# Ledger of designs, part 218: peptides against a protein of PDB entry 6O8C

Target 1, 262 residues: chain A of PDB entry 6O8C
Amino acid sequence: VGLRYEKISLPKIHPRYDLDGDASMAKAVTGVVCYACRTASTLLLYQELMRKGVRWLVELVKDDYNETVHKKTEVVITLDFCIRNIEKTVKVYEKLMKVNLEAAELGEISDIHTKLLRLSSSQGTIESSLQDISSRLSPGGLLADTWAHQEGTHPRDRNVEKLQVLLNCITEIYYQFKKDKAERRLAYNEEQIHKFDKQKLYYHATKAMSHFSEECVRKYEAFKDKSEEWMRKMLHLRKQLLSLTNQCFDIEEEVSKYQDYT

## One batch from the design tools (peptide; made by RFdiffusion4, then SolubleMPNN)

Design b2_p29_7_s3 (from b2_p29_7, 10 letters changed)
Fold by OpenDDE base, seed 2:
Structure b2_p29_7_s3 (fold): chain B 262 residues (1-262), chain A 29 residues (1-29)
Amino acid sequence: as target 1 above (262 residues)
Amino acid sequence: ELEKKKKEFEELLKEASPEVKEEMLKLGK
C-alpha cells in the first residue's frame, strides 16, 4: 500500500507590501516546507526499510528453492531405486511364467512398473519448472532485485539535508518579517530590504517545493509502483515452489506404497 | 546592508528558471 501523505502547495504570495500579511505568509511557507522536510525523511526511511525487506524476501525464496531442489533429488533417487528393483522382479516372474506360475502376480507388478515410469516422467516437468524459477531469480532475471537499488530516493542523494538548508533560509526570513511586523512601519531602506527578502523567500520556497515534488515524491511513487509489482510476482513464485514441493511429496508417498514389491 | 541584499537578489535571479524569475520580478513591483 505504501505511505500516505498529503499534497502540499505554497500559499499565494501577493506583491502588495503588507507587513502583517507578509509575516503571515512567511509563517505559512515555513510550515509547508517544514512538512516537506519531514515527509521526505519519512519517505526515505520507508524505502530503506522496504529495500531490507526485499533482500530478506529474496533470501527466503532462494532457501525455499534450494529445499525444493533437495527434496526433488531425494525423490529421484528413491524412485530410480524402486524402478530398478521392480524391473528385476519382473524378469524373475517372466521366467516363472514360462512354467505357468504366478501369472496374476506378474500382471500386478507390470502395472506398478508402468505407474513408476509415469512418475519418473513427471520429474522432467518438475525439473523444467525449477530451472525456469532459477532463471527468474538469477542476476538479470525477471525477478532480480536490481530495481530496489536503482529506483526511489537514497540517503546519498541528501534530499532531506538540501530541503533543510532551504527551510533554514526561509525560517530566517520569517523571523525577520515578525520583527518588521512589530515595527509597524519601516524606514525606506528597511522597506526595500523587506521587499528583497520577500522575493528571496519566494525563490527558496519554490526551489524547495520543486525539489520535494520532483526528487522526493515522484521517485518515491516510482519505487512504490515497482515494489508492488515485484512483490506480487515474488509471492506467485513462492506459490509455484510450494506446488512443486507438494508434487515431490506426493510422488514420494506413492512410491512408498510399492516398497513391498521391491 | 541594502546593497548586500540587492546583490544577493541579483544572483538569485541569475540562477532562477525563467518562470521563477518572472514571478520574482512581479513581487518587486
Scores: peptide ipSAE 0.516, ipTM 0.959, DockQ to the pose 0.748
Fold by OpenDDE base, seed 4:
Structure b2_p29_7_s3 (fold): chain B 262 residues (1-262), chain A 29 residues (1-29)
Amino acid sequence: as target 1 above (262 residues)
Amino acid sequence: ELEKKKKEFEELLKEASPEVKEEMLKLGK
């Protein structure tokens, strides 16, 4: 589950000239945009950490893959050696059977040979599965991490800085409105300036909210969705590798039971 | 100062979307 944040909205900005109301409104706007800045920063940090985690996980899974391949190779060598030895033994016993010797033993050895051949067939399935995993992990594969670099927000986007600039402008207006409120009544020119500042405040606030929603939140949500999907697939892949490893161990163990006949 | 603020406002209006511009103008009445 990704980071949770509260949905924010700008307070209603009334056209009526009201020094008290305007100061209160400006305070609220400042708070909202401040929250947006902090949230954007947090979302960015989260994504950067996730990108590091993604890269780490890719390398981890690649290592797991290589270990599994190594184990599989070892088992194949052992199995093939065992099969060859059993085949030699079968031939010897077949010759003995021609003189009516060791009939019971031949039956047992033949059964072992059949079992080993079945195990060898299962190795083919393991190999195919490993090849599939390799293809998925390869560049351009289904589990490629290219999305992590494409989706979401990045430090280079300078979203937090852009929001901070807008916040600074808004905060300046808020402090002015606080002063205006303290004056209780403004002269004509100051009143007109106040009205222009109010319009400017609206512009900056709207720009901040749009930027936050479209360039920060929306992109973050897209990143989050992609990351969750990718992570599920990677974890599943890792489980598959573990399963394949266990299958190799199982085969090795079974082969070891027949080594006395080789 | 007022003239400066007016010019700044006019510049912002030029950069604003039609919707934002409309709302800005409403606040100036």
Scores: peptide ipSAE 0.518, ipTM 0.959, DockQ to the pose 0.795
Fold by OpenDDE base, seed 3:
Structure b2_p29_7_s3 (fold): chain B 262 residues (1-262), chain A 29 residues (1-29)
Amino acid sequence: as target 1 above (262 residues)
Amino acid sequence: ELEKKKKEFEELLKEASPEVKEEMLKLGK
């Protein structure tokens, strides 16, 4: 799903010298950049939480895989044992038939043997499927989680801190503009200073917005998209593992029906 | 103080992109 955030833009900054207008503008800019800081922080937190979730899910799926492999191995052993026993029985009945002894049961035993061999073939398919899953989960595989460490924003990027520095500069100018407004009229030198500060405000504000857009929002969206795709694939893989597990149980149940013929 | 502010402004202009620089200068009029 991801986090929703409001699209923000800077207010228009007018070139006209207006103490009241400039104070209001500066207030608005401060608000926008403040929102950007908070949003950047929230987006970062979300990504960090998602990274933890990704790691958790990887381990969970690996556990599921190992359990399935274990069950498959157990069934293979049981099935092979049953096949060997049935084959011995078949040989005995074949010998009896050669000496003109009635062996009406031979057909039934042979049918069982055929069924068991089919089950054995199914196990081969399961093995192949498990190998495929293992490959996908392996380093460099299609379901590797390397993207989670590469994509998005990270605490080490210090994006929030960078934005905060800019916000501090903007806020300082805003407070000065409030004072200027209170004076109603400035002397010539103070007026010139006000104009320089206004230009400085614009510089910091635009820098903040660019940084927010390019280094925070854009990277977050990329991370979000990749995470959603990866998550869907992982969930599907878990379903596949469950299916394979169920197939193993089905085979085991079928084999149990023939164990008494040994 | 004015001279100091002017110097600071000039330094910012050096770091600004051409587009940002143009807009900054418009605000100084």
Scores: peptide ipSAE 0.517, ipTM 0.959, DockQ to the pose 0.817
Fold by OpenDDE base, seed 5:
Formats: structure tokens, sequence, C-alpha cells
Structure b2_p29_7_s3 (fold): chain B 262 residues (1-262), chain A 29 residues (1-29)
């Protein structure tokens, strides 16, 4: 999910002195660089919004993690209590077997004890999974959001403002070329000035396009790619947390069935 | 005015990359 933009290129600038052609070229260059400015602004805004979204998602997932840990802890306490009670019951029935031969009841309780121990072992796996998730979410972990501050473009880079300055220079030359065109013919000195302005236009246009491509587009694409990858991983992690939560609920439900025997 | 423009152009040439400088010079012919 990223912004789409059109690829832009500068028109060819011909060395031939042509007042009509130069005015048309300057108009086209102005349009291209203007589009670059607007696009750079849009790309910057998108990245800033995404950074906010990333921070929001991190907090959301941390909350989910804490809830899962809490649920797991509750289940562990309940399960341990149930195991202790069943163990006491087993001891009582073992003593009663010497007196009343209640073999069937003892067998059932022993089976329950075995099942509870299996459930307890599964809790160890859940704990390990939670620890892994915690490590991934921790500072320096694989799902840390430090990339969001490092990748892409930032308002402090002043890229839009830099492009706007170049656009202003280009626009000024364009307006002069419109005037030159209206004159149809220029005196020698004015012709030489026109040629210098054309060279200056080329310089500013090239600088604008290079800055746009290297400092705006390239960095944006890197940010976009990194954000997509990170988002997929975060969503997967969230699903893992949900799965672990469900496992805890399943264990709790099963344990509740055995509480009637204690 | 022409002298000012010439000076500005020369300053830009000094700051330009070799490739850009070459193309700028072609436009001045």
Amino acid sequence: as target 1 above (262 residues)
Amino acid sequence: ELEKKKKEFEELLKEASPEVKEEMLKLGK
C-alpha cells in the first residue's frame, strides 16, 4: 500500500538558438519541476503518516502481548492449582485402595493427572514463544521500528523547499523567455544573455531532477519497501499472539472440566 | 547586465559536475 507517482523526465534542450523553441522548452521544464515539487511534498506527507501508523501499531501489538502474557499467567496459576489438588486426591485414593478397593476411580483420576501434566508441558512452549516475541519487539529486536526514523525523507531535510527554490529560478527564466519570444528578435547583448539563461536553466533543471530522484524518490522507495516488509512481519506476529491466546483459552477450558474432580 | 550573467554562468560552471558542465558548454555555442 504505497503512493503511486508518474515517472518524469526533462525535455530535450536543444543548443540551437530559437526563441520560440526555447520558450516552449522552458515551459515544459517548469511543468516537470513543478510536478516534482508537488510529488516530493506528497511523498513526504505519506512517510510522516506512515511513521505515525508504525508507532501506533507497535503500541497496539505491545498491548496485545501484555494481555497474552497476563492470560498465560492466569492459566498457569489455575493449572498448577488443579495439578496440586489432583495429586492430593491421588494420594487419598491410593490409601483408600487398601481399604475399599476403589480401583476404577483411581484410574480415572490418574488419567486426569497425566493429561494435566501434558497441558503443563504445553505451557512451557507457550512461554518460549512469548519470550521470542518479546525479544523481537524489544529495542534492537527484529521488529524494532528504528528503521522508520532512519529510512526515507524527513521534514528536516528541506527537500521540498530546495526544489521550490530551483523551481523559482527556472520559472523566472521561463518568464524571460516568454518576453524574448514576444520580441521576435534580440540585439546581440540580449541574445547572449538569453544563451546564458538557457545554460542556467539547464543547470537548475538538472540539479532539480537529480535531487528529486536521488533524495526524494529513491529514499521514498526504500522507506516504502522497508515499511511493507515490516508491516507483514508485524501482522504475522499479531496472528501468532492471537494463536497463543487461543491456546491459553483452550487449556483453561480443558482444566475447568477437571475442577469438578477436585 | 551581460557581465553579471557571464559571471553567474562561470560560477555555475565551477559548481557543476563534469557531465553537466559539458552539456552547458554545448548550449553556449
Scores: peptide ipSAE 0.517, ipTM 0.959, DockQ to the pose 0.791

Design b2_p29_7_s4 (from b2_p29_7, 12 letters changed)
Fold by OpenDDE base, seed 2:
Structure b2_p29_7_s4 (fold): chain B 262 residues (1-262), chain A 29 residues (1-29)
Amino acid sequence: as target 1 above (262 residues)
Amino acid sequence: KLEEKKKEFEEMLKEASEEVKEEMLKLGK
């Protein structure tokens, strides 16, 4: 889970005036910051896709929940109906027992009644489990997706654009340094300009890397961690729902065996 | 051109200093 990216760092910037060295340094800095821009864009895209996935999964799980609730309700109705019918039958046979008739059959029906009551008791547990799941999925619940909107980076932050602006400034200086290198020697004023531009390049580069690390990478990692935790919990919840559904089917199957007596 | 670059550099330094001051103020609160 998550994107892999290479750790990047700025090259060493020497304070000494050196046209060849400065051009090479500027080229390297340009490359690093360019990579940061692309990486930031990729990290943002990943997060946006994950947010979409989170929303999708929430809806899917809600659908699963509703289906399970529906099945549970169906089983409850069926059980209640069967229990009522068996109870009526028991009463009839009890009357017959007063005249010593159908004693063996009464025993069998009584056993069925006991089994049905046991099955009915399990419905309370299923209901409690469903209520728990519902509470977890509810707004403000433990599985709320509010974190997906709060954590990480967003397009509105304009991080990629901010980095791109800095990259443009750095690139401009790099191209100038390339020209300066080609001149081999600069006049005094041009040399001073070169020195100022070198300081600017350093400033922009440092700002870019700081922004990348603090506003892009760190926030991405926080988002990633929360997403992984949340995803595990959601998958577990889906398994719980499936288990509850299967329990309902099992109960339904068991009840079907006794329908001939109702 | 040199004077222009000097001014730009000075402005950059000024902005950077203000950013630092703001951060320091935040930390002091």
Scores: peptide ipSAE 0.077, ipTM 0.605, DockQ to the pose 0.199
Fold by OpenDDE base, seed 5:
Structure b2_p29_7_s4 (fold): chain B 262 residues (1-262), chain A 29 residues (1-29)
Amino acid sequence: as target 1 above (262 residues)
Amino acid sequence: KLEEKKKEFEEMLKEASEEVKEEMLKLGK
């Protein structure tokens, strides 16, 4: 899961002055750092897309929650109404029972009343579950999305730009080394400049790779891991909401069977 | 004049080289 990237390393840089070797080395370094730049950009893009997805999912789940709450409320109203009607009916039949003519019907109605009360009690469990879900989704809750804004890399970090600057410096030196190679022999001063530039190249390359590994890759991996964990929990929560919704529908259906007595 | 310029250039290169080395050491820590 997540973006795959190849582990990259800098080629070995030999201290020996060699125009051909130095040009080849510089080319290789340029390639490696170029890959790092592209990879960093891709990793950043992935994270930004995931952040959008996280926000979207949060809103979706909140909507699902609200719908479930609404449905639960409807069921409560219906159930309470049914209970009140049954209770009135029971009272009427109890008055009529003084002549023992309606005993069977009264028993049936009483049983229905008992069942309805049980259904009503189950609403408390649903309410408790909804409250738990609400608490988890609330700011500061276990499923808060604050991590998405904190973890990983962000455009404001300008990691790609920083790497690109280093790449530009490296590329410039590489092009110079190509020219140096073409000259076959350098004057003393130019040779010294070449040696100095080689040191600069190494500095830039090392800085780039360190930045890439520590500020891009490491943070990306942390973000990825956190996102996967969070996503799993959110999906589970969504399933819980669905279950609660279904319970509400089941109760409503059962209540509808008793409408003939109301 | 050329020798003087050469010496100046060498000193400049030496200073710059040492600076790079110091920065490299900082990055390695």
Scores: peptide ipSAE 0.029, ipTM 0.610, DockQ to the pose 0.106
Fold by OpenDDE base, seed 3:
Structure b2_p29_7_s4 (fold): chain B 262 residues (1-262), chain A 29 residues (1-29)
Amino acid sequence: as target 1 above (262 residues)
Amino acid sequence: KLEEKKKEFEEMLKEASEEVKEEMLKLGK
């Protein structure tokens, strides 16, 4: 999900002195730079919201991880206890088998023991998976959220304020050009001032658009792309955690079937 | 619960996006 904005460009500034044309041009430039200011503000707001969301999601996934680890620990304890009890039973029946009376029962118990050992082996795989997830979530890991603080634009950059200052300068010149237009003809000195102001307007406008493109739009796009990638990975990780949790429940259920033999 | 939280987050983002769009529309008038 990203914000859509219109691609904007400055109108062509004609070098010829024309009071009507210059006023119209200045109006158009003012409009474009005004749009840039508002867009920059919107893009900043979006990024700040996303940063909050990222922090929230990280905490949520960490909670899920901790719950999964806890469940795994419980299952390991239960399974180990069951295995120990079955092993004791097997030893007893092996002694009795010397008289060849309990062979059938011994076979059944031995089969249960084998099944439990297989379940125990799966715990190692779950542990390895959890360790991998932990490493990815750790500081410096592949799913660290450090990028959210580095990428994009931030309030401290004061991009909107910088653009606003330039807009104010442009607007002032625009209003002067409206007055000049109303005069229909300027005296020599006033004409020279008008020409200088036109150059200043061009300078401010170019500076504003460069700043908008390079420091606002470009960084926003980078942030957006990074955030989308990161979110996909986080969602996948969460699904992995759910899968591991379900595996723990499955093992617990299977163990419960054999508890009567312990 | 997980899916619900995901939906809540998505809705939050959607609402924020709509607010921004509304503001842009107001400024364009």
Scores: peptide ipSAE 0.008, ipTM 0.435, DockQ to the pose 0.012; fails the geometry check
Fold by OpenDDE base, seed 4:
Parts: structure tokens; C-alpha cells; sequence
Structure b2_p29_7_s4 (fold): chain B 262 residues (1-262), chain A 29 residues (1-29)
């Protein structure tokens, strides 16, 4: 679950010259853009942490894969050795059968041989699964982490800094409007400046909100969605590896039961 | 001060207008 944030919108800006209303509006705008700055910073931090987590998880899963491959190889060697020994034993008993000796035990050994061959056939499925996993984990595979570098926002984008600059401009105007309000009445020139500053405030605020929405929120949401999808797939893959490992252990255990005949 | 603020505002409007034009040109391509 990604970070939750409140949807923010700019307050309505009235065209009428009103020192009290303009100060209140400017305060509200400052608050909104300030929230946007903090939110953008938090969203960026979250994404950077997630990127680290993604890299960590990739390495972890690769290690799990290598361990599974090693275990599979060990089991294959053991199984093949057991099969060869059983085959030798079968041949010996077949020779003994020609002289009518130990007929009862030959059936059991033959059954064991059949079971071992079945176990050996299951190794092919494990191998195919491991190959699939390897393919998925490859640089061009379905579980590549290239998206983590492409999607979302990055420190190099300087979105927080850009928003902060706009916030500073807005804050300056707000403080001026606070002073204007305290004066109760402005001279003509100061009134005109106030009106221009109000338009500037609107411009900065609109630019900030547009930047926040399009360059921060939208990209974050895309990153979040992609990360969630990727994470689910990776966790599933890890479970698959665990399952394959367990299958190898099961085969090893089964083979161990027949080692008395080898 | 007023004239400076007026010029700044006019420049800002001009820049904003140019940005809109550029975006429209991109959409028209």
C-alpha cells in the first residue's frame, strides 16, 4: 500500500479587490502549496526507498535461485547414482533368477527402480521451471527492474526544489498581503501593485499545482501501480522457488529410503 | 516600483502565452 495523501485544490480567487479577502486567500494558497511541497518530498522519498527495496529483493531472489539450482544439482547427482546402483542390482538378481534364487526380492527392487525413474522424470519439470525463472530474472526478462529507474519521480528532476521556489514567491506575496490588510487602505500605486501581485500569486499557484499534479502525483501513481504489480510477481516467484526447493528435498528423502539397496 | 511590477507581470504573461503556444504546437504535430 502506497502513501496516502489528501487531494488538494486551490481556493477560489475572487477578482474583486479586497484586502481582507486577498490576505485570507493568499494564506490558504500558501498552505495548499506548502502541503504540495511536503507531499512531493514524501512521495519522492518513498519512491527512492522502494527503488532500494526493489534492488535488494532482486538480489535476494537471485540468491534463492542459485541455492535452488545447487540443491537441484545435488539431488540429480544422488538420484542418478541411486538409479545406476539399482540397475546393477537388478542385473545381479536377474542372473540369480536363472538359477531360481531370490525371486521374491527381485520384484521389490524392480518396483524401486520404477519409482526412481519416475522421480527422475519429475526433475525435468523442476529444470524447466528453473529455466523459466532464470529467463524472467534476466535483464530483458519480465521481472526486470528497469521500470524502477524509468517510472516515477527522481531527485534529478528537482520537483521539490521547483515547488519550493514557487512556494517562496507565494509566501512573499502572502506576507505582503498581510501587511496590506493591516494598512486597511492603500494608496493608488500600492493598490495597483497589490492587484498585480494577486495575479502573480495566481500564476505561481496554478503553476505549482499543475507541476505537483502532473509531474509528482501522476508519476508517483504510475510508479506505485507498477511497483505493486512487480512486487506481487516477485513474491510469487520466490514462493515458486521455495516450492521447487521443497520438491528437491522430497525427492532426496524418497531416494534416501532406497539407499539400503544401493 | 509600479512600472517594474507591471513589466514583470507583462513578461510573465508573455512567457505563459508562449508556453501555451508551444504546447498547442506539440499537440498539432
Amino acid sequence: as target 1 above (262 residues)
Amino acid sequence: KLEEKKKEFEEMLKEASEEVKEEMLKLGK
Scores: peptide ipSAE 0.078, ipTM 0.603, DockQ to the pose 0.190

Design b2_p29_8_s2 (from b2_p29_8, 12 letters changed)
Fold by OpenDDE base, seed 3:
Structure b2_p29_8_s2 (fold): chain B 262 residues (1-262), chain A 29 residues (1-29)
Amino acid sequence: as target 1 above (262 residues)
Amino acid sequence: SYEKELEEAFEKAEKEYKELLEKLKELEE
């Protein structure tokens, strides 16, 4: 999961004045910084897509939660109704028992009542689980998606554009160094300009690589790690919701078996 | 003179460099 990128480094810059060497060096630097620009753009795109995915998943899980809550509510209503009816029946049979009638039937009904009460107790556990899930999904909860907006790089940071500006500066110097190389020898003043440009090249390149590593790569990696962790937790939560839903269906089915006695 | 030509070339290069730096600053704001 995630984007693969190659580790890049600047070539060694020699202080010695060498027209051929300087042109070659400048070419290499241009290539490295160009790669950084492209990579930064790709990393940014990945993060933006992931943010969309995160929002989508949050909504999906919330929908699942609401469905589970709805089902639970239906089951509770049905179960409560059944319990009330069976309790009325129990009272009738208890009166009959005072005259030693319907003893066998009373035992059966009482057993059913006991089973229904156990089912009712399980509803409390389901409710508690749902409340826990709700709290985790709520704003400020453990599974809040606020991290997605905070972590990583954003278009507003203008990292790609900043790198592009530096690349333009570097490229311009590279083209000049190509011309200088073609001349084979430079006049004294032109030589001095070349030396100054070499210093500028170094400055821009260093700045670009520092920015790329600290503001693009590092933040991307942090975002990636956080997203993977969060995603695993969310998927697990979804499975929990499905389990709770199934429990509700099981209870409903069990209750249906006793409806004939009410 | 050769010296004047060099000065002019240097000034041109310096202006171009400053323009690029200004663009960078604008992006940082």
Scores: peptide ipSAE 0.015, ipTM 0.364, DockQ to the pose 0.038; fails the geometry check
Fold by OpenDDE base, seed 2:
Structure b2_p29_8_s2 (fold): chain B 262 residues (1-262), chain A 29 residues (1-29)
Amino acid sequence: as target 1 above (262 residues)
Amino acid sequence: SYEKELEEAFEKAEKEYKELLEKLKELEE
């Protein structure tokens, strides 16, 4: 699903000198950039948690794979053993049939042998499927988790801290503009400082919002999209593994029906 | 004088601003 956040934009900054308007504008800008900082932090946290989840899921699926392989191996051994025993029995009955004994029983055993061989052939399909899954999970495979480390934002990027620095600059100017407003009228020199600070405010605000949009939001969205796609594929793979496991159990059960002949 | 106080305040503000910018640059490196 991902995180929901409100799209934010900077208020319009008018170039005209207006103490009341500038204070109000500065307050609004401060609020917007504050929200950006908090949002960036939340987006980062989400991604970090998701990365942990990805690692966890990879290990879980690997465990599932190993269990499936183990079960498949067990069934193959059992099946091969049964086939060998049936083949021995067939040979014995063929000898007896030459002397006109046990003809009906030989037919039944031969049918069982045929069924076992069919089951054995199905193991090849299971093996092929497992090999495919293994290749997909392997390093460089289609389901490799390297994207989780590459995509999105990371603590090392220091995006929140960078935004916080800009926010501090903006906040300082806001408080000054609040004081300026309280004075109602500024001397010429103070007015020039105010105008200069307004330019700084614009610069910092623009930089903050650009950074937020391009380095935080955009990268987050890319990460989210890739994570969702990858997660769907991984869950599907788990279902495939479960299906293969169940097929092994079915084969084992079928073989058990013929154990009296082996 | 008021003018002198203003100049001092401005210098202080500039110094603080430069310090913040330097911190930002350090974070970008």
Scores: peptide ipSAE 0.015, ipTM 0.363, DockQ to the pose 0.037; fails the geometry check
Fold by OpenDDE base, seed 1:
Structure b2_p29_8_s2 (fold): chain B 262 residues (1-262), chain A 29 residues (1-29)
Amino acid sequence: as target 1 above (262 residues)
Amino acid sequence: SYEKELEEAFEKAEKEYKELLEKLKELEE
């Protein structure tokens, strides 16, 4: 689940002036920040894809909900029709009994009526469950997808671009340090510039890594955690909808057994 | 003060980079 990435850290930057060491250090820093840029891009892409998936799943679940509601409605209509017919039959037999006519079937029909009423009562429970599901899917509900638009990193944040700018600065210094190394010894003025560039390198590197960790990785992880939680709940919701649908089918099947009496 | 100067330089570089990206996008359209 999610993307795996290597935890990266900056190499130790020694304060000592060393052309060979500084070039090597700069190379390492460049590599680390380069990896950060690529990783940030990948993490962003993942989140964008997940957002699309979230939207898709929401629509899918809404469709499932509507289908369940439709099935319930169908069953309610059928059940109500059967109940009305049985009630009419019961009334007829009751009238016959009042005029001293025997009706052996009255007991059986009355039992069927009682069973149908019990089935009808179960519809109320299904309705309440559907209402609960609807509330959870509604805006502001427990399964609202607003988090997907808020959590994580977004293209508009321009995190990758910001990191790339820093990488460019670092790379420039690295190339200069390669040249400095090739010179073996620098004049006084050039040495001073090298020292200042080393300070700049440190600044850019630390800024890049801080930005990567705080604005990319941390936010990604928050998004990932939220998405996993939400996804689990949504899948559970789908199972609940399926259960409700099956209950409707069960009721319909039971009603069909009594249709011969209507 | 040095950090501030670098921050300003970063902001400038960021703006320049963004501008370049926008120009590239325009050329691709």
Scores: peptide ipSAE 0.015, ipTM 0.436, DockQ to the pose 0.031
Fold by OpenDDE base, seed 5:
Structure b2_p29_8_s2 (fold): chain B 262 residues (1-262), chain A 29 residues (1-29)
Amino acid sequence: as target 1 above (262 residues)
Amino acid sequence: SYEKELEEAFEKAEKEYKELLEKLKELEE
């Protein structure tokens, strides 16, 4: 899951004054920084899409949680009702047993009562689990999505735009170097300007690649790692909710077996 | 579903990124 990044580097820049070589070098640098810009844009887009996915998943899990809570509540009400009815029946049969009437039936009802009480005890565990899940999903909880707003790169950072500015500067120098190459030989003053521009090119290129690596790639990788971890936990949580739901259904099914006695 | 759409978007983005990386490698050579 996620975009895989491979390390990129600038071509070697030679200090020697060479109009042909400098033009070729400038072209290569322009290309590298251009693709860095595009890559940064792609990485940003990926993160923005992922953030949307995170929000979507949070809402989905919240819905799952609410459904589970609703089901649990329904089962609790039903179970409590059955228990109360069975208890009333037990009291009646206990009185009858004093006269040695229907002792076997009392035993059966008593066993049912015991089973229902066991089922009721499991409700506490389900409730505890739901509370735990709720706490994890709550603001400040372990599964809060605050990281998605903090980690990675954002449009407001204007990283792509910043890189584009540097690319424009580099491209301008490249085009000048193409012209210089076409002249074959430069006057002294023009030669000095060329040398200074070469230094500027190096500066802009280095700045661009540093920005790309530190502000785009590194932050993207951090976001990716956090997102993968969070996603795994969220999926696991959904499985837990499903398990709890199934437990509720199981209890309901068991209770239904004894409804004839209530 | 939104999930499916998201997956498709990621696949597309990954493809584009790989293409960019390949082009970049060509420039380094």
Scores: peptide ipSAE 0.011, ipTM 0.482, DockQ to the pose 0.013

